Peptides against a protein of PDB entry 5OOQ. Designs and how they scored, part 4

Target 1, 227 residues: chain A of PDB entry 5OOQ
Amino acid sequence: YREDVRQVVTHPANALSFLQPGRLVEISVNGKDNYGWGAVVDFAKRINKRNPSAVYTDHESYIVNVVVNTMYIDSPVNLLKPFNPTLPEGIRPAEEGEKSICAVIPITLDSIKSIGNLRLYMPKDIRASGQKETVGKSLREVNRRFPDGIPVLDPVKNMKIEDEDFLKLMKKIDVLNTKLSSNPLTNSMRLEELYGKYSRKHDLHEDMKQLKRKISESQAVIQLDDL

## One batch from the design tools (peptide; made by RFdiffusion4, then SolubleMPNN)

Design b1_p20_7_s1
Fold by OpenDDE base, seed 1:
Structure b1_p20_7_s1 (fold): chain B 227 residues (1-227), chain A 20 residues (1-20)
Amino acid sequence: as target 1 above (227 residues)
Amino acid sequence: DEEAKKLAEEATSEVIPLVE
């Protein structure tokens, strides 16, 4: 269900108004290249000069230019073209132990994993010397301030997505979350308390606590993966 | 759309200045 929510949130009818300069967005290209949180520079409707008759899906019909600070240092960033989301080979985020640099990359709406509730003050000319690095520094500072993650816009409360089917989807998610939280088999803390009351042996209590916690966590993950 | 713009601004919790 999370992917379904993402599809609705990132649809042009919903997303574009929230992609102001400086808006923080979480970026995943091709479902594998995770750049983390970046800052929106601008966006434009996708135009294919070579094939003007090209038809794109809604999620691929716009190009968003974003500043990221996680680009692999040896990526061929000089080959990047603004408003061309077809990234050159070798353009990827840095892996653990690799050095990263700041870059402006063009992405589609489909590459947006989430939209944050924060914005950065953006420089007037991001392509001027040192400007993208300044934004990159600010991104690092934001990540430092929010170690548990940047808050994501609420699709209903913040984005005012009021489609009936979408609201039903959100309700289903809420119900499932409630069931998971209320189910003693999926709530590790509740399981620990419950088994502690019925266990006469401390050792047995601890063993059961650990085992049930592991099972509960595993079940919760499985259920959440279905969302 | 001005209404959409207003909504987007209201949805923004903070606009953070760039770190020098």
Scores: peptide ipSAE 0.613, ipTM 0.948, DockQ to the pose 0.820
Fold by OpenDDE base, seed 3:
Structure b1_p20_7_s1 (fold): chain B 227 residues (1-227), chain A 20 residues (1-20)
Amino acid sequence: as target 1 above (227 residues)
Amino acid sequence: DEEAKKLAEEATSEVIPLVE
């Protein structure tokens, strides 16, 4: 059930509005590489220039750039490609006893474990010398201030996810905290329905954004003609 | 969009300045 909640929370229709620059997010890549809490730089819709017809799942349809301070020092960070969430071999968090460095990594929404209620005031140019390290220091300070962990956004109270099926899921989780892993089958069907609803909502939002952009562009052209 | 931004701001407990 926790994974189910995560899937709903990290769906583009819900997550993107909370991924402002500096938003703290807990990062786990491929369910294995835990980078801990990082800071969002920006995000963009995933576009495959080589295959424009490529269809991504909702959770893989956006690239989120995040600063982490837990990158293994000997990781081949120079091989990182902007907006490519497929990380090169050797890119991993530092293990206990290993030295770490700060890095900006591109991840998908699916790699977000949690969204925190805190933000960092991000530098204007994270690629400038020393900036990612400054963010890294701030991340360490935050971790120091919150030894029990950074508070996670409440999906209902903070994110205002008000879907009836989701609310039912949350109620079940509250009641079945000890059985979260025991009855995955009953909720699977409901999750597909939830995903369908969010997918539709996301599509509508994107359509509206596209329409607004087209209108804005048309107005700009008119203004240019009047000059 | 504006409502979403407001919601996101309300959800933010603190914006922490960078530590030098």
Scores: peptide ipSAE 0.611, ipTM 0.951, DockQ to the pose 0.628
Fold by OpenDDE base, seed 5:
Formats: structure tokens, C-alpha cells, sequence
Structure b1_p20_7_s1 (fold): chain B 227 residues (1-227), chain A 20 residues (1-20)
């Protein structure tokens, strides 16, 4: 169901109006390369000059340029072509322990995992020296300010998606979430975790009581021997 | 579309300035 929601949210009819310069979006390329939250530079309709008759899916029909601050430092960023979402080999996010750099990458709408409710003020010329890094610094600051994650736009309340089938989908998800929250198993697991913590605390408390008893008994025996 | 622009602006909780 989450993927179904994403498909609706990232459809051009819904997403494009929210892809203003500076809009924060969560990026996953090809369902594998997670770049995290980036900032929108601009977007354009995908045009194939070599094949003007090329037909793209709705989610591949636009190219969104985004600034990311998680590009692997040794990625061949010089091979990136503007408005070409087919990324060169080696273009990937930095893994744990690797250094990252800021880069502008062209992505399709299908590579947007979520759209945030935040925007950054964007420089007029992102290609100017140091501008990408400034945006990258701002992205880090945003992540610091929102440790629980950047708030995602509500498809209904914020994006005003009023499609009946979509609304039904959202209602189903809401019901499922309510059922999961009310699920006795979830409550039992939480109770087991709480009980496990309580049991560990109780075991520690019983161990402490037993230790205190042993200490008291030992002190009583010592007092009896000293007596 | 002016209505779309308005909606997008209303949906934006904060516009954050760049950190120097």
C-alpha cells in the first residue's frame, strides 16, 4: 500500500506543483541507491532529442535536478549529463565509513520516495563555486534540526489529492494502522518488552533483595560470632 | 496555475535560509 501511495503522490499531476526550487525530497534511485533528503533545483519535461517519438511512463516523463550531499566522493560526477537520468556507472551514495560530496543529479519522479514540507532558499546559480556545498551544509543542518525525520507532505491535507480511489486507499491504510496499533500481539510484544524490562528489573530487585538478605544474614552471623 | 502555487506555498511549513 505504501508503494501505491508513492505512485500517486509522485505522479506528475500531483508532484510537479510541489517541486519548487528548494523543496526537500527523499531520493532513492532504481530502488537501490538511497541518497537521503535532497533539495530540488528545477525540473523539466523529458525530451529525447535523438528519438522525439520516445514514449515515457508518467513517472519517467520529467527530469528533476536535485542537490544531494551523500554522493560517494570517488563517484565519477564529471560524467553526469544534465537532464539524463541514466546515471553513469559508479554514481552512488557513500556507504558507511566513506566520504561524501555534494552533487546535482538528474532523477525521475519515480526516484522520489517522499516529498517534504520544507524548502531551502536556493542560490540563483547552483553551479557557481561553493553553492552546492552551501546547500549541502544546509541539508545537514535540517537533518540535525529534525532528528526524527523531515515531515512528509500529507497527500490529502497538504497536496489535496481528492481521487476517490486514492481516498479509499488512504482509509484502508488508516484502518490497518489502527488495527496494528490495537493488535493484542503488538500489545503483548510491548508488554513482553515492558515485562522483560520489568522482569529484568524485578530479577535485579530480587537479586538485590537476596543479596541484602545474604548480607544481613552474614552480618547477623558475624554479630553472633562476635557476640 | 495560481491555485497550484498557492497550495504548494500553503503546504510549505518553513523556508529555511542557507547556512553560510
Amino acid sequence: as target 1 above (227 residues)
Amino acid sequence: DEEAKKLAEEATSEVIPLVE
Scores: peptide ipSAE 0.609, ipTM 0.949, DockQ to the pose 0.673
Fold by OpenDDE base, seed 4:
Structure b1_p20_7_s1 (fold): chain B 227 residues (1-227), chain A 20 residues (1-20)
Amino acid sequence: as target 1 above (227 residues)
Amino acid sequence: DEEAKKLAEEATSEVIPLVE
């Protein structure tokens, strides 16, 4: 059920508005490489220039650039390609006893384990010399201040996810959390319905954004003609 | 959009300055 919640929370229709610069997010790439808490730099819709017809799932349709301070020092970070979430071989978090460095990595929404309620003031240019390290230092300080973990956004109270089926899912989770025994029951069918709803919502939202952009562009042209 | 932005700001507990 936790994964089900994560899928809903990290859906573009819900997550993107909370991925402001500096937003702290917990990162797990491919469900195995845990980078811990990082800071959002920015995000963009995933575009494949080599294959413009490429269709991505909702959770893979955006690339989020995040600063992490847990990159293994000997990782081939020079092979990282901007806006390519397919990380080169050898890109991994440092293990216990290994040294780590700060890096900006491109991830998909599917690699977000949780979204925190904290943000960092981000530098204007994260690629400027020393800026990643400054963010990394701040991340360490935050981790020090929150030894039990950074507080996670409440999907209902903070993110205002009010879908009825989602609320039912949350209630079920609450009930299960009160029990000692794990229940292997899954709500896969309901989750699919939720995904469908959010997919439609996202499509509508993107359409509205595109429309607003077109209107703004048209107005700009008119203003230029008036000069 | 503006409402979403407002919601995101309200959801933020604190914005932490960078450690110099």
Scores: peptide ipSAE 0.614, ipTM 0.951, DockQ to the pose 0.624

## One batch from the design tools (peptide; made by RFdiffusion4, then SolubleMPNN)

Design b1_p21_3_s1
Fold by OpenDDE base, seed 4:
Structure b1_p21_3_s1 (fold): chain B 227 residues (1-227), chain A 21 residues (1-21)
Amino acid sequence: as target 1 above (227 residues)
Amino acid sequence: DEKEKELLEEAKKQAELDKFL
């Protein structure tokens, strides 16, 4: 259901009016490369100069340029082409413990995970020296101020999506979320701690399983050398 | 141990529900 909501929210008919310069958007490229929250620079209709007759899906028909502050420092950012959403190999977010830099990346609407209910001040010339880094500092400050996450636009209240089927979908989600939130486990700060303990226990169990496998492999190698 | 199992089952149900949402 969240994906169904995302498809409706990110449709050009709904999304484009909210992609003003400085609008915060949460970015996931190809469903795998999570850049986190970025800021919209601009958008344009996708034009294929080599194949003017190219038909794009609705979600691929526009390119949104966004400032991100999570680009891996050694990514080949010089190979980025404005208004080309096909990112070069090696363009990725920084992993944990890696250094990141600010970059402007072209994305499709399909790469928008959510649209934030906040806008940053966007410099007129984002390509000028130091401007991307200024936006990057603002993004860090926003993330610091909203540790529980940046507020997302309400599709009904803010975006005014009044489609009857969509409203039914939202109502179903609300009922499910209410059932989920009414579960004593969801309200326990202990669920994060328990999930953290469970994740650690699972990691420890996988580590034990890997250690047992390594011990078994080493014993098998010793038995083969003794033969 | 039983409480941890119950919490785990509920976390799994929550994760399934999150996938369903």
Scores: peptide ipSAE 0.010, ipTM 0.275, DockQ to the pose 0.087; fails the geometry check
Fold by OpenDDE base, seed 2:
Structure b1_p21_3_s1 (fold): chain B 227 residues (1-227), chain A 21 residues (1-21)
Amino acid sequence: as target 1 above (227 residues)
Amino acid sequence: DEKEKELLEEAKKQAELDKFL
């Protein structure tokens, strides 16, 4: 259901009016590269100069330029092309313990995880020296002020999405969330910690399973070559 | 250990619910 909500919220008909310069957005590129919260520079309709007849899905039909402060320092940011959401290889967020830099990246609407209920001041010329870093400092300050997360736009109260099917979806989610929140343990800091440990354990287990598969596949290939 | 197990089970239920939502 969260993905269904995301699809509606990030649809051009709903999202574009809230993608003003400085709007905070949570960014996940290709469902794997989480840049965290960034700030919107601008957006434009996607135009393929090489193929003007190219048809994009609704969620891929616009390019949003965003400032992020989590770009890995050794990422080939010089290879970034304006209005090209297909990011070069090596463009990724910094991992824990890695150094990060500020960058402007072009993303699609589909790379927006959530839209924040906050706007930063956006410099008129973000490409000028030091301007990206200024926005980066502002992003750090916002994250400091909101340790429990940046407030997300309410699709109904703030975005005024009044579609009947969407309202039904939101109602279902609310009922489920209420059932979840009614569990006394759901709000425990200990539950969050244990969930974090569980999630990490699950991730490690999946990684181990994938590694075991790769090892088994490699061994199977060796056996086939030895036969 | 038992409380951690209960919390882990609840965290699993929560994770399942989060996947469902």
Scores: peptide ipSAE 0.000, ipTM 0.263, DockQ to the pose 0.092; fails the geometry check
Fold by OpenDDE base, seed 5:
Structure b1_p21_3_s1 (fold): chain B 227 residues (1-227), chain A 21 residues (1-21)
Amino acid sequence: as target 1 above (227 residues)
Amino acid sequence: DEKEKELLEEAKKQAELDKFL
């Protein structure tokens, strides 16, 4: 359901009017590279100069330039081509413990996970020295001010999406969220900790299974050599 | 341990529900 909502929200007919300079957007490139919240610089219709007949999906038909503050420091940012959403190899967010830098990346609408209900002040010339870093500081400050997360645009109240099927989808989600929130575990600040412990325990269990498998494979190889 | 198991099962159900959502 979240993906269905995302598809509607990020459709050009809905999203473009809310992609003003400074608009906060949550970015996930190819569903893998999570840059977190960034700020919109501008957007343009995608034009393939080499193949003018290229047909893009609605969600790939526009390029959004976004400032992120989570770019891995050793990413080849110099290889970034303006308005080319095909990111060079090595362009990725910083992992835990890695240093990050501010960068402007071209993304498609499909790389927008959510649209925030906040706008930053966007410098007129983001490419000028120090401007990206200024926006990056503003992004950090926003994240600090909203520890529970940046407020997301309400698709109905804010974006005025009045499609009947979409409204039915939203009602279903609200009912499910209410059921989730009514679960004593969701209200526990401990859920995230328990989920973290569970995820770690699951990962440890999978690691133990993999290790046991490797040990069994190694023992099988040893038994084959001893046979 | 039993309460943690119940919490873990409910967290699993919630994670499945979050995937469904």
Scores: peptide ipSAE 0.009, ipTM 0.267, DockQ to the pose 0.088; fails the geometry check
Fold by OpenDDE base, seed 1:
Structure b1_p21_3_s1 (fold): chain B 227 residues (1-227), chain A 21 residues (1-21)
Amino acid sequence: as target 1 above (227 residues)
Amino acid sequence: DEKEKELLEEAKKQAELDKFL
């Protein structure tokens, strides 16, 4: 359901009106590269000069340029092409213990995880020396001020999405969230830790099952070769 | 402990629900 909400929120018909310069957006590229919260520079309709007949999905039909402050320092940022959302190899967020820098990256709407209910001041020329770092400092300050997370735009109250099916979806989510919140375990500060331990134990059990299966298959093959 | 198993099962249900949500 969260993904369904994200698809509606990030659809051009809804999202573009809220992608003003300085708008905060939470960025996840290719479902793996989490840049965290960035700031919108601008957006444009995706144009393929090499293939003008290229048809893009709605969520891939626009390119959003965003400032991030989590780019890995040794990323080949010089290879970034404006308005090309296909990022070069090695363009990634900094991992824990790595140094990060500010960069402007082109993303699709599909790479937006959330749209924030905040806007930063965006310099007119973000490519000018020091401007990206200024925005980067502002992003750090926002994260410092909102330790519980940056406020997200409410799809109904703020974005005015009034689609009946979407409203039904939101109601279902609210009912499910209420059921979750009523579970005594949800209030357990140890739930996340217990869940983390559980998930790891489950993964280890699945890995062990897969290994046992591979061993059994290898033994079966050896037995067939020895026959 | 039976309580840890119950907590684990409920955490599973919650995670499945979070995936469903």
Scores: peptide ipSAE 0.008, ipTM 0.267, DockQ to the pose 0.087; fails the geometry check

Design b1_p21_6_s1
Fold by OpenDDE base, seed 1:
Structure b1_p21_6_s1 (fold): chain B 227 residues (1-227), chain A 21 residues (1-21)
Amino acid sequence: as target 1 above (227 residues)
Amino acid sequence: MKLDYVENEYITEEEKKILDE
């Protein structure tokens, strides 16, 4: 269900009006390269000069240029072409222990994981010396201030997505979340009922608590995967 | 460090306090 929500949120009809310069977006390229939160520079309709008759899906029909501060330092950033979302080989985020730099990368709407409610100040000439780094510092500061995650736009309250099918989807998610929040407690109580007598007899109180936690966590994870 | 951000209607008062620190 999370992917379904993402598809609706990142559709051009919904997303483009929120992709102003400086808008924070969470970026995942090709489902594997996670750049974290970046800032929108600009966007344009995708045009293929080599094949003008090319037809793109809705989520691939626009190119968004974004500043990221997580680019691997040895990535061939000089090979990046504005408004070309086909990234050169070697363009990737830094892994743990690697150094990162700031870069502007072109992405499709399909590479947006979430849209934040925050907008950074975006310099007019982002390609000028030092400008990307300034935005990069701001991104680091935002992440520092929000250690539990940057706030995401509410699709209904903020983005005003009022499609009936989407609202039904959101309701389903809400129901599942409610069940998820209650299930661990229910399972814990059931386990206590089942093992309480044994636990009392053998003084296994702490072991039972640990087991209850593991079972509850495991079930919660499974349910989260269904969302 | 002062954070330079653009104010908008989607930022809550609580979030604004965090951003203005």
Scores: peptide ipSAE 0.595, ipTM 0.945, DockQ to the pose 0.809
Fold by OpenDDE base, seed 4:
Structure b1_p21_6_s1 (fold): chain B 227 residues (1-227), chain A 21 residues (1-21)
Amino acid sequence: as target 1 above (227 residues)
Amino acid sequence: MKLDYVENEYITEEEKKILDE
């Protein structure tokens, strides 16, 4: 269900009006390269100078330039071309333990996982020395302040997507989310009661309670990811 | 560190408090 929502949200008819400079977007390129949250620089309609008659899908018909702070340090960033979403070989996010740098990458709408409600102030010339790093510092600060994730725009309340089928989809997701969120809490309380009867040590009881909560929360997250 | 962000109608009051810290 999340992919269905993403397809609607990232459609040009819905997304473009929210891709102002500084808008935070969550980026996944080719379904494998997760750059995390970046900031929009600008966007433009995709034009093929070699083949002006080229037809692109709706989600590939626009190019969005975004600042990311998770680019692998040894990536060939000098080969990046603005408004060219075909990324050179070796362009990838840093993995765990690797150093990262700031870069501006061109992506399609199909590479947007989420659109945030936040907008950063963007430098006038992002290509000037040190400007990307300034944005990168701001991105790190935002991530620090929102350890559980950057707030996402509400597709209905904020983006005003009023398609009937979409509304039905959202309602279904809300019902499922409610069930998933309520069950772990209920289960944790029941488990606490059960283990409390068997645990004569306060410390053990508390440890079990915390562990059960963590397990329940983890299960809920996994189930939500399946939507 | 002060965070420079553009205020907008989509940010809740709770989120604004976090952003203004």
Scores: peptide ipSAE 0.596, ipTM 0.945, DockQ to the pose 0.715
Fold by OpenDDE base, seed 5:
Structure b1_p21_6_s1 (fold): chain B 227 residues (1-227), chain A 21 residues (1-21)
Amino acid sequence: as target 1 above (227 residues)
Amino acid sequence: MKLDYVENEYITEEEKKILDE
């Protein structure tokens, strides 16, 4: 159910109007690289100059530039290409015990886990010296102030998603949450089952994404060899 | 440290108190 909610929330028809500069978003790239909460710089429609006939899914049809403060310090950030969501090898979040830096990364809507209700002040020139670090400090402060998690936009009350099927989905989730809260043991087992099912679906989805990425990379290599 | 955030209609009063601390 969480993935179903995410798919609806991150659809361009719903998400784009909330991706103003400074909007906080929770980021997971390829379902593997969790950067945590970042701040939106801007977004643009995805254009493939090399293959203008390329068809993208709705969730891959836009590129969102985000500031993150969890980039591994030795990541080759200089290889990042603006508006290219295919990240170079070695671009990853810092692991426990590793040092992190602030970076601007291009992501797709499919890499957004959640959209926060908060908006940070976003400098006009984020590429200027020290500006991304300022945003990074603000991100750390927000995380400190909300140890239980940064508040997420309400899809119905805030985002005004009025789709009937979505409303039914949300009601089902609310009922399940209420039942889980009333019986902690049943809730934990059911949460574990749901999480297990979600994890399996997520794993399959991630495997499919990885396969698609590998296919895309292989096609890119073939195109490079044809050049 | 003062947090520089943009006020918006989606922030609750409870959250504002946390942000303004």
Scores: peptide ipSAE 0.581, ipTM 0.944, DockQ to the pose 0.895
Fold by OpenDDE base, seed 2:
Structure b1_p21_6_s1 (fold): chain B 227 residues (1-227), chain A 21 residues (1-21)
Amino acid sequence: as target 1 above (227 residues)
Amino acid sequence: MKLDYVENEYITEEEKKILDE
């Protein structure tokens, strides 16, 4: 269901109106390279000058330029071509323990995992020296302020997607989320409460056994002294 | 550092509180 929602949300008919400069988007390239949240610079319709007859899917028909702050420091960023979503080999996010840098990368709509309900004020010239780093600092600050995650646009309330089938899908997801939130959390809390009660009962039982032993030993000593 | 650069078109009251702290 999540993928179905993503397909609808990232469709050009729905997504493009929300891809203003500074819009936060969560980026996953080729389903494996997770760059996290980036900021939209601009977008354009994909044009293949070498093959004008090339037909792209709806989700591949536009290129979105985004600033990311998670690019691996030794990535060949100089090989990046504007408006070419086919990234050169070696372009990847930094792994754990690696240093990262800010970069502008071209992606397709299909590489958008989610669209955030926040926009950054973008510099007028993102290609100017130091401007990408400024955006990178802003991204870090946003992540700091939202440790539980950046708020995502609501497809119905915010994006105003009114397709009947989509609305039905969203209702189903809401029901499932309610069930998933109610059952595991209630069960986990109940399990924790039961475990806590069991642990307390066991501790009390052991304490009572120890106390009974001490009383029995004390009575035995008194009987020996009375002998 | 105040996030002077974040605009939310559909900001909730809860989100506003977070952004203002």
Scores: peptide ipSAE 0.032, ipTM 0.563, DockQ to the pose 0.545

